# Designs tried in a protein design run: peptides against a protein of PDB entry 4GMN. Part 133

Target 1, 375 residues: chain A of PDB entry 4GMN
Amino acid sequence: RYANITLLALVTLASIGTDFQETLVKGNQGSRESPISAADEEWNGFDDADGDAMDVDQKSSSGEDQEEDYEEIDVKEDDEDDDDDSITSEMQADMERVVGADGTDDGDLEDLPTLRELIQTAVPQLIRLSNLPIDSDESLTIQSHALSALNNISWTISCLEFANGENANIHNAWYPTAKKIWRKTILPILEADSADLKLATQVTSLAWAVARVLHGETPTDGNPHRKFISLYHSSKQQAGGNSNSIEEPEDPFQGLGVKCIGVVGSLAHDPAPIEVNREVGVFLVTLLRQSNNVPPAEIVEALNQLFDIYGDEELACDKEVFWKDGFLKHLEEFLPKMRTLTKGIDKRTQPELRTRADEALLNLGRFVQYKKKHA

## One batch from the design tools (peptide; made by RFdiffusion4, then SolubleMPNN)

Design b2_p17_3_s3 (from b2_p17_3 with S1K N14V F15L A16L)
Fold by OpenDDE base, seed 4:
Structure b2_p17_3_s3 (fold): chain B 375 residues (1-375), chain A 17 residues (1-17)
Amino acid sequence: as target 1 above (375 residues)
Amino acid sequence: KPPIKLNPNAPPPVLLP
């Protein structure tokens, strides 16, 4: 009885995280589709003058109107208002406020009560539930649902802009909670060294979402980047041996390999220790060198991570890793391989993968030219 | 109201069921 209520609450919290993401996406689309009011184009209509009304003779050919009696099929539009009552009016109002909040520096989410309750009340309970002793299938189910809810919340928050002090109130509220998720949920699960690939996939997805906000400020205790690199390699070895198709997710970007790359890439950002950055950078560049045996989605993610890590020339990792370890040469040598790889993706069967690969190829060309100019 | 700028470079959220 209590377990079923707990599971329902966890599923509801995971759904709230999804609905929150969807409404953020819709809110951003609606702000772009606000019609550019075509009002202020003063179309100075050319006063073109007196062109003679040519009298086109109306030849009245009396065609016999066969009144075909179109039986007006009264299609009752049953407006099944599927009131998907899942989004409370309070959640919708909070989301409109998140879209609307002028950045008043009071780090109190007073104007965002639902988001405040999610971060301050729900997430601390989810962290506790994710840390329960696993002694039954019920406790394993509770942990899995707690991880799913933490994942969805963390991913949704990680999609917010935090650059240049945007959403600083949300960032400041989330940041200590994100560190708590890392230390209390992610690290203990990674230390338990479970052979459960499902659990490893869930914790890696959560770790990516958390690391996308914390970047190089993610706690480096116990070298978690090496654990995710090891998990990447272990996942590739298992996929090659057992013809039990672990159903590769239909979305190539949902694979455990992509998630591992996303985590370690995010962990390697400044101010990460230079040796952490180097180990990750070498891992990512090694994937590009071995690209013949690497899924295209993992190559796209590895490239994006390399651009984000090494895009700023003022960072210590540019001099101490990128230039010192000769990464530019490897990126330049990879450029023709990336062109071949991208052209090999069928636009009809894998449109998203092709689009993201075309973008990554374009960015690789630009990045190589940028780095050559700043050599 | 300033739109919450979604990071346009954010990968699609890995939402779990």
Scores: peptide ipSAE 0.143, ipTM 0.823, DockQ to the pose 0.749
Fold by OpenDDE base, seed 1:
Structure b2_p17_3_s3 (fold): chain B 375 residues (1-375), chain A 17 residues (1-17)
Amino acid sequence: as target 1 above (375 residues)
Amino acid sequence: KPPIKLNPNAPPPVLLP
């Protein structure tokens, strides 16, 4: 009885995350008048400086304030996790000092009550449900649904713009929760070393969504990048041996290999430790060298991650990894292979894969030219 | 309220059923 209500609640939370994503996508498509001609812009790196302030026409809708007196449910937090708050308090105090010029509490989601309830009320319960002891098929089902709900919420949030202080209130509210998901949900499941490829796919999807916001600030404890690289290799060995068709997802970009690349790429961004960045960069460049045996979608993702990681020349990873380990040579040698790979994709049967491969090929040409100019 | 701005370069979300 309780499990069926819990499962319905979890499915409802997963659906709310999806509906929220669809609503955001529809809202953003309505504001796209001018196609950014990504085709004609010279790749100039990631210069954060050109924040063209879009004039937001403030249509004041006066909604009448119905003060519904929500009784504060005094949830006694049990005092045992005292040691983790010290690092968050200094970063929070430094964020409060940067925000402290205009007295808008940049952590306040007063203005976004649905998102506030998702982050503050729903996600902590989902973390708890994802950590239940697996003692029954019912507990395994609850964990799977909790992971799906966390995935859909985390992916929806990871699609927001956070560059240049955009959505800072959402970022600040999500950031500590994203770290809690990483530490309390993702790491324990990765450490349990389960042979369950379904669970591994769910946790890797969630890890990618979380790491797309935390980037190089994702906790490095236990070297999670190596666990995802190992999972990538293990998944390839299993797919080659048993023709137990784990149905390759109809979408090539939904594969576990793509998800592993997306996670480790995101983990390697600044301010990630240089050795984490190096191990990931070498992994990604090695996929390009071995491209004859790598799915085209994984090549597209590996290229995009390499552009995002090494697109800024001011970052320590440019000098200490990209140039030092000779990545430019490998990218230049891969360019003719990428042209052949992209031309081999049928536009009729795989239109999305072909479009994303054509874009990645254009970006590879620009990136190689950029890095040659800045050598 | 201004619409929540999306990352224009965000890959399609990996939503689970």
Scores: peptide ipSAE 0.146, ipTM 0.828, DockQ to the pose 0.698
Fold by OpenDDE base, seed 5:
Structure b2_p17_3_s3 (fold): chain B 375 residues (1-375), chain A 17 residues (1-17)
Amino acid sequence: as target 1 above (375 residues)
Amino acid sequence: KPPIKLNPNAPPPVLLP
């Protein structure tokens, strides 16, 4: 009886985290009036310093316009009015305020009572439930549901803009809680060295969501980056031996390999210790060198992480790791391989993977040019 | 008002069922 009520409450908290995320995504799609032509934004690094527009003389080669007739697939919105009464009108009003907030709301969490109770009351209990002694299948089920709820909440919060002091009230409330999730939930599970790949996937997903907010301020105690690198390699050894039983997720970006890359990439940002940054940077560059045996989604994620880690030339990791360990040469040598990889992805069967690979290829070209100019 | 920049490199949240 009490277990079923606890499980229902955990499922409801996981659902609220999901629905909040979907509402944030819908709110962001409605504001995309202009297609950001990813073509025209030069990579200026992280320094918004004075745009000396270099006139690159684009010699117009007149290639013949083959108008490929894009059949407009009329996606009928089947309005299935699933009256899931799970979201209260107060929760929806808090979500709409977070989505409508121009990040300039210096408002206290008093204006976000549902989000406040989620962070301050629910999450500390979920951390407790994720740390229960595992003595039964029921305790394993409770831990799994507590991890799912923590994951969905942490992912949703990690999708908020926190740059330039945006959502500072939410950031300040979440930051100590995120550190508590890391120290009390993530580290103990990683230290238990469980052979449970499901548990490892859940904790790695949660670790990525938490590390996307904490970045290089994520606690480095016990070298968690090495544990996630080890988990990456262990997951590849298991997949190669038993191709019939690991349901690879239908979404290439939901794979444990992508999650491990996302965690370690996020951990390597400034102010992470230079040795942590180096070990992660070498891992990521090694994936590019071995790209013939690496899934395309993991290559896309590894590239994005490398751009985010080494995009700022004023950071200590630029001089002490990027230049010192000769990463530019490896990125340049990878450009023709990335073009071949991207062209090999079928736009019809894998449209998202192709789009993200085209973007990562464009950014790789720009990033290499940027780093050559600043050499 | 600028839209909340959802981090465009946010992988679609690993919504665990």
Scores: peptide ipSAE 0.121, ipTM 0.808, DockQ to the pose 0.585
Fold by OpenDDE base, seed 3:
Parts: C-alpha cells; sequence; structure tokens
Structure b2_p17_3_s3 (fold): chain B 375 residues (1-375), chain A 17 residues (1-17)
C-alpha cells in the first residue's frame, strides 16, 4: 500500500516534469508568432476548367450483413482527467509570472509557488529516495523512479535560458539544489561501481541535465569526468560481448555513449580546471580520430560539445588546450570524414540523425574557418 | 508578462519514462 502510493507519487512527479516541458515549449512558440503582416498575396483564382465527370459504373456486390450483436459493455470512463488540467494551469500561470521579477531577488520564487515547491519540497525527497539502501527489488524500483523524476525535472529546468541573467531567480533557486543532486545522488552512484547499465544510464542522463546548468561550476571532487569517460569505454566493451541487449534505444541520441559525451562536454566549460578541460577535449578529439568505430549520434554530440567549449577565444582553454594541443588540425582533417558520414545517413530512415549531422557538418566548417582567421 | 525564454539552442530533453 505505502509502496504503491510512493510509486504513484513518483510517476506523477515524472509526468509533471514532462507536462511542464511541453507547456514551456508551447508557451515559447506562442511568443514567436510575430504578427504575420498580411502581405496581400493575390490569391490567383481557380480557373473553372469544366473537367468532364466520367461515369464509371462500378457494380454492386451484395455482401451479407451478419448482425453480430456486440453487447455494449457500458464501461463508465470515470473522467479522472479533470485533476491533471489543474496542475498544468498552475504551472502555466507560474511560467507567465517569471519574466517580470526584477533580477535582484536572491532566488526567491514567491511568484512561482509550484516551481518553488518542486525545487524546495519535492526534489529533496527524491534525493532521499535515490539514496535508500538497496536491499530489495522494491527499493531498486523506488530508486529508479526517483532518478527518472529527478531527470525529468532537471532536464526541464536545463532547457531554460540562463545566459545574460535571464531567469536569474530560477537559476539561483535551482543552483544549490543541482549541486546537492550532484553530490548526494550522482557521485555516490558513480562511486558504487555498479555493473547495472540501466542505473548507469539513468544517473548519466541526470548528470547531463544537471551539468547543462552547472557547467564548469560542477563539483570536480573525485574527477567525475574520468568516471564518465571510463563508463563510456566500459559501455562499448559490454555492447560488443553479451547478447543481453538492453534494447539499444530506438533513438540514437538516447544512447549511454551520447549521454556520457554530453556530461563530460558540459563539465569542461569555463571555469573548469584546465586539466579537466584538456582530458575532456582530448577524449572528444580522439572520438573524431576514431570515428570509423563511433556511432554517428556520438560524433554529432562530440562536435557540438567541442564548439561550445572552444567557441570563445578569450577563455584560458583556447590558448592552453585548443591551440597548444593542436585541435584545429584534427578538426580540419575530420571535415572530409564528417561529409562522408553525414551523406551516408539515410534521410528516410533516420531523418533526425541526418538533420543534426547536416547541422554539425555546417557548424564544423564554420568553426574551422573561424579558428583559422583567429590563429 | 512575456513567457520564460527557452534556450533556442537547447537540445530536446532526454526524458525518462
Amino acid sequence: as target 1 above (375 residues)
Amino acid sequence: KPPIKLNPNAPPPVLLP
């Protein structure tokens, strides 16, 4: 009974995180509808071409009506749908309030009661549930659901703009909680060296979501970037050996390899230690050099991370890592390989992967040209 | 008030079931 209520509450929290993301996306689309200026596109009239209706006399085959008397079992759909609309409406109302708080209030979510309760009340309980002693299949299930809920919340928050002081109130409220998730949930699970690839995938997904907000301010204690690099390599060794296929996610971007790259790339941003940046940068550039044995989705993610890490020439990592370790040469030598890789992706069977690879190829050409001008 | 600005370059969220 209590377990079922806890599981239901965890599923509900995971769903709330998804619906909040959908509401965010819908709200952002509505703001981009600049009024289409009614340019008077002269609708050229349909010419009344009198096309002769050929009278094709297809014959009436009399199939016999067997009246199978299906008793309508009047399943009363209990309209339980009314309670879900209320939560989405409160979240939407909270979202409409965010943009008008003066950026001077130190993480006070007074205008955002639902988001406040999610961050301050729900997330600390989810962190506790993710740290339960695993002594039963029930405790493992609770941990998994707590990690899913933390993942969905963290991903949703990571999709907010925080650059240039945007959403500073949300950032300031989330930042200490994100560090707590890292230290209390992510690090202990990574240190347990579990052979459970499902758990490793969940914690790595959560780590990516958290690191997309914390970037180089993510706690470097215990060199977590090396643990994720090790996990990347270990996952490749296991996929080659045991036909206990954890079903490779149908989406190539949901793979553990992509998630590991996303985490370590995010960890390498300024103000990360130059040694951390170097180890990650060398890892990412090494994937490009070994691209014949790397999934295309991981190459796309590794390129995007390299652009984000080394896009600014004023950062210490540009001089001390990018130029010093000769990364430009490796990127330039990879450009023809990326063209071949991208052209090899079938647009019909893998449209998203092809679109993201076409974008990453375009950006690689621009990035190489940029770095050559600033050499 | 204007809606919360999403990062226009944010990849789609990696939501777990």
Scores: peptide ipSAE 0.143, ipTM 0.826, DockQ to the pose 0.717

Design b2_p17_3_s4 (from b2_p17_3, 5 letters changed)
Fold by OpenDDE base, seed 2:
Structure b2_p17_3_s4 (fold): chain B 375 residues (1-375), chain A 17 residues (1-17)
Amino acid sequence: as target 1 above (375 residues)
Amino acid sequence: KPPIKLDPNAPPPDYLP
């Protein structure tokens, strides 16, 4: 009885997270109805808007582990389908406020009560449920649903703009929770070294969503980037051996390989340790060198991650990794291969992959030109 | 319904144009 209610609640939370993302994408598409035409604008780097890195004074308050008595959410068995529509409507209303809100203050999510409850009440419980001991098919199902809900919430939040202090209230509320997801959910699952490719795909998707907000501020404890690089390689070895292909996701970008690249790319952003950045950068450049055996979607993702990591010349990683390790030469040598790869993608059968590859090819040309000018 | 796998490839808004 309780398990079925818990599973229903987890499915509802995962569905809510999906509907919220769909509405974000629709809202952001409404604001982006300016077709950013592929204007012949030269890549000018990232304009360093001097966003003073708020020195969040890490007052390490050694808060004693108060066992907060997690009140058991008495999910009333009221079978009224009306509550799901109401929550979805409230979440849509909160999201319409987020998309419409030009820069309101550092305050509590008082104006975003549904998002507040999602972050403060639901996510901590999902973290708990994702950490249950796996002793039954039921506990495995609960973990999978909790990971799906956390993934959906984390992806949705990662689609918000946080540049220039936009959505700072949401960022500030999410940031500690994102770190908690990383430390309490992602790391323990990665440390368990499970051969379960489904679980690995779920945790990697969640890790990417979390790392898209935390970037280089993602906890580097235990070198998680190496675990994801290892997982990338392991996933490639498994695909080659058994004709029981786990159905490659119909979407090329949903692949575990793409997700691993997205995670490690995000982890390598400033202020990541320079050696983490180097290991990731070398991994990404190595994919480009081996591109004949790499899916096009992974090449697209690896390129985008390389642009994002090394687009700013003021960052220590530009001098200490990009230039020092000679990445420009590898990008230049890859440019003709990328042209061939992109042209090989059928626009009719894979329109999205072709569009993203055409874009990544354009950006590669611009990026190589930029780096040559700034050499 | 099974939890809809969010499309993790909702392009990050910051794909540089």
Scores: peptide ipSAE 0.015, ipTM 0.591, DockQ to the pose 0.071
Fold by OpenDDE base, seed 1:
Structure b2_p17_3_s4 (fold): chain B 375 residues (1-375), chain A 17 residues (1-17)
Amino acid sequence: as target 1 above (375 residues)
Amino acid sequence: KPPIKLDPNAPPPDYLP
């Protein structure tokens, strides 16, 4: 009985986190409709054609309109209250405030009550539930649902812009909680050395969401980047051996390999230790060199991570890793392979993967040119 | 120091046993 209520609450929290993510994605799509600058179509003035107004003197025949008393059949539309009010008016108002917020830097969420309750009340309970002793199938189910809820909340928050001091209040409120998720949920599960690929996928998804906010400030205790690199390689070995391939997710970007790349890429950002950055950078560049055996989505993610990590020439990792380890040569040598890979993706069957690959190819060309100019 | 050759045959980091 209590377990069923707990499971229902966890499913509800996971749903809420998804609905928030969808709302943020829809809001961000609306803002990314930069009005296509309507090219000044010169309104070619239509010439004043002097059309003769023919005076058609149509006599008003007073037809007696029989008021047919149409009995207004009050079709009670049964408002099927599709109580898919999953997005409460309060949640929508919080999302509108987040999109508009010249945020205070105090870490106070006074103006964001729903988000405050998620961070301050829900997340600490989810961390507790994810870290319970596993002694039953029920405990495993609770852990899985707690991880799903933490994942959805963490992903939603990771979709907010925190650059240039944007949403600083949310960042400051989330940051200590994100570190708690990392230390109390992610690390213990990664240390338990579970052969459960489902659990590994859930933890890796959560780790990516958390690391997308913490970046190089993610706790380096126990070298988590090496654990995710190990998990990446383990997942590839398992997929090759058992004909029970976990159905490759319909979305190629939801694969465990992509998630592992996303985590380790995020962990390698400044101010990450140069040794961590180097190990991750070498891993990512190695994937590009081995691209014939790597799914296209993982290549796209590995490229994006490399651009984000090494895009700034002022960072210590540019000199100490990128230039020192000769990454530019590997990226330049990969450019023709990326063109072939991208062209091999069918636009009809995999439109998103093709679009993301076309973007990554364009960015790779620009990045290589940029780095060559700054050599 | 010699350039750390990305040894394409670097054994995968020892899987924790």
Scores: peptide ipSAE 0.008, ipTM 0.518, DockQ to the pose 0.020
Fold by OpenDDE base, seed 5:
Structure b2_p17_3_s4 (fold): chain B 375 residues (1-375), chain A 17 residues (1-17)
Amino acid sequence: as target 1 above (375 residues)
Amino acid sequence: KPPIKLDPNAPPPDYLP
């Protein structure tokens, strides 16, 4: 009886966290002009130095206009208005404030009472529930639901902008809680060395969401990056042996391999120890070298992580890792392979994967050119 | 399935020759 009420409360908290995430993603997509237009700006690194635009001579190769008549498939949106009364008018008002918050209010979470109670009251209970002794199928179910709720809340918060002091009140409230999730929930589960791939996927998703906010300030105790690299390799060894038992997620970006890359990439940012950065950088560059046996979505994620980690030349990791370990040569040698990989993705069957691969290919060309200019 | 051994003491594999 009490367990069913606890499970219902955990499911409700996980649903609320998802609805918040979807609303934030829709709000951010509505304010961003198409990601293609931002991809036409010359990526000049992180330094706003007024570097003269090099004239790229557009040699117009006249390819023949095959007008493929795209029949407009009128997808009738069946508006099933599922009036899920799960979002209170107060929650919706807090969501609209977070989506519309132009980061300027250094105010306390006084104006965000739902988010405050979620961070200060709910999350500490979810951390407690995720750490219960596992002695029954009921305790396993409670742990799984607590991890799902923590994941959805952490992902939602990780979709907020924080880089320029935006949402500083939310960041300051979340930061100590995120470190507590890491130390109390993530590390103990990683140390328990569970054979459960579902639990490993849940904790890795949560770890990525937390690490997307903490970056290099994520606690390095017990070398968690090595645990996620080991998990990546162990997951690949299991996939090669039994074609029937890993439901690969329908979304290629929801795979455990992508999640492991996202975690370790996020952990490698400044001010991470140079040894942690090096081990992660070497792992990511090795995926590119082995690209013939790596899923395209993992290559896209590994490239994006490499750009984010090594895009700033003023960081110690640029000199001590990127240049010292010769990463530029490996990236340059990967360019023709990335072009072949991207062209091999069917736009009709995998439109998102193709779009993200086209973007990552463009960014790889720009990044290699940038690093050659700054050598 | 064989246990996913997260050997916390596994040295990082020498990935780059």
Scores: peptide ipSAE 0.019, ipTM 0.570, DockQ to the pose 0.020
Fold by OpenDDE base, seed 4:
Structure b2_p17_3_s4 (fold): chain B 375 residues (1-375), chain A 17 residues (1-17)
Amino acid sequence: as target 1 above (375 residues)
Amino acid sequence: KPPIKLDPNAPPPDYLP
């Protein structure tokens, strides 16, 4: 009885975290219609004005009027209002406020009562449930659902803008909780050295969501970046040996390899220790060098993480890692390979992967040019 | 339904040029 109620509550919390994300994504799409002010770099366009409007007159003919009398089948729409009661009016009102609120610096979510209860009441219980002793299939199921709920909540929060002091109240409320998830949920599971690839995938997804907010301020205790790099390599070795299709997720970006790259990339941001940054940077650049054996989605993620980590020339990692370890040469040598890789992705069968690869290729060209100007 | 796997691919914040 109690277990079924706990499982139902955990499924409900995981659904709330998903619905919250969908609402935030819809809200942010409405605000992103503010035109990105294209900075007017006066690229002196070449003036070639030759407007020869050829007037092709093609007059073709008079095909006949077949009046096919389509019988109006009066399909009674039985409006089964499946009231998907998953989003309460209070949750929706909290979402509308998150999109519109000038961030007051108080980590008191006074104006966001649902989000406050989620962070302050629900998440601490989920952390406890994720860290229970595994002694039964029931305790394993509870842990898996708790990790799923923590993942969905953490991902949703990681999709908020926190730049320029935006959502500072949410950031300030989440930040100590994110560190608690890291120390009380993620690290203990990583230290347990479990051969459970499902658990490893769940904890890695959660770790990425948490690290997308904490970045280089993520606790470096026990060198977790090395655990995720080791997990990346171990996952590749297992996929090569047993043709027991752990169904590669239909979405190539949901793969454990992509998640490992996303975690370690996020961990390597300033103010991460320069040695952590170097180990991650070398790992990512090594993936580009061996790209013939790396899934395209992992290459896209590795590129994005390299841009994120090394985009700012004022950071210590630019001088001490990027320039010192000669990363620019590796990125420049990778450009023709990335063009070939991107062109090899079928737009019809993998439209998203192709779009993201086209973007990553464009950004790689820009990034290499930027770094060459700042050399 | 299993919990919807959230797309971890929220686009990175647009790099300022």
Scores: peptide ipSAE 0.015, ipTM 0.586, DockQ to the pose 0.074

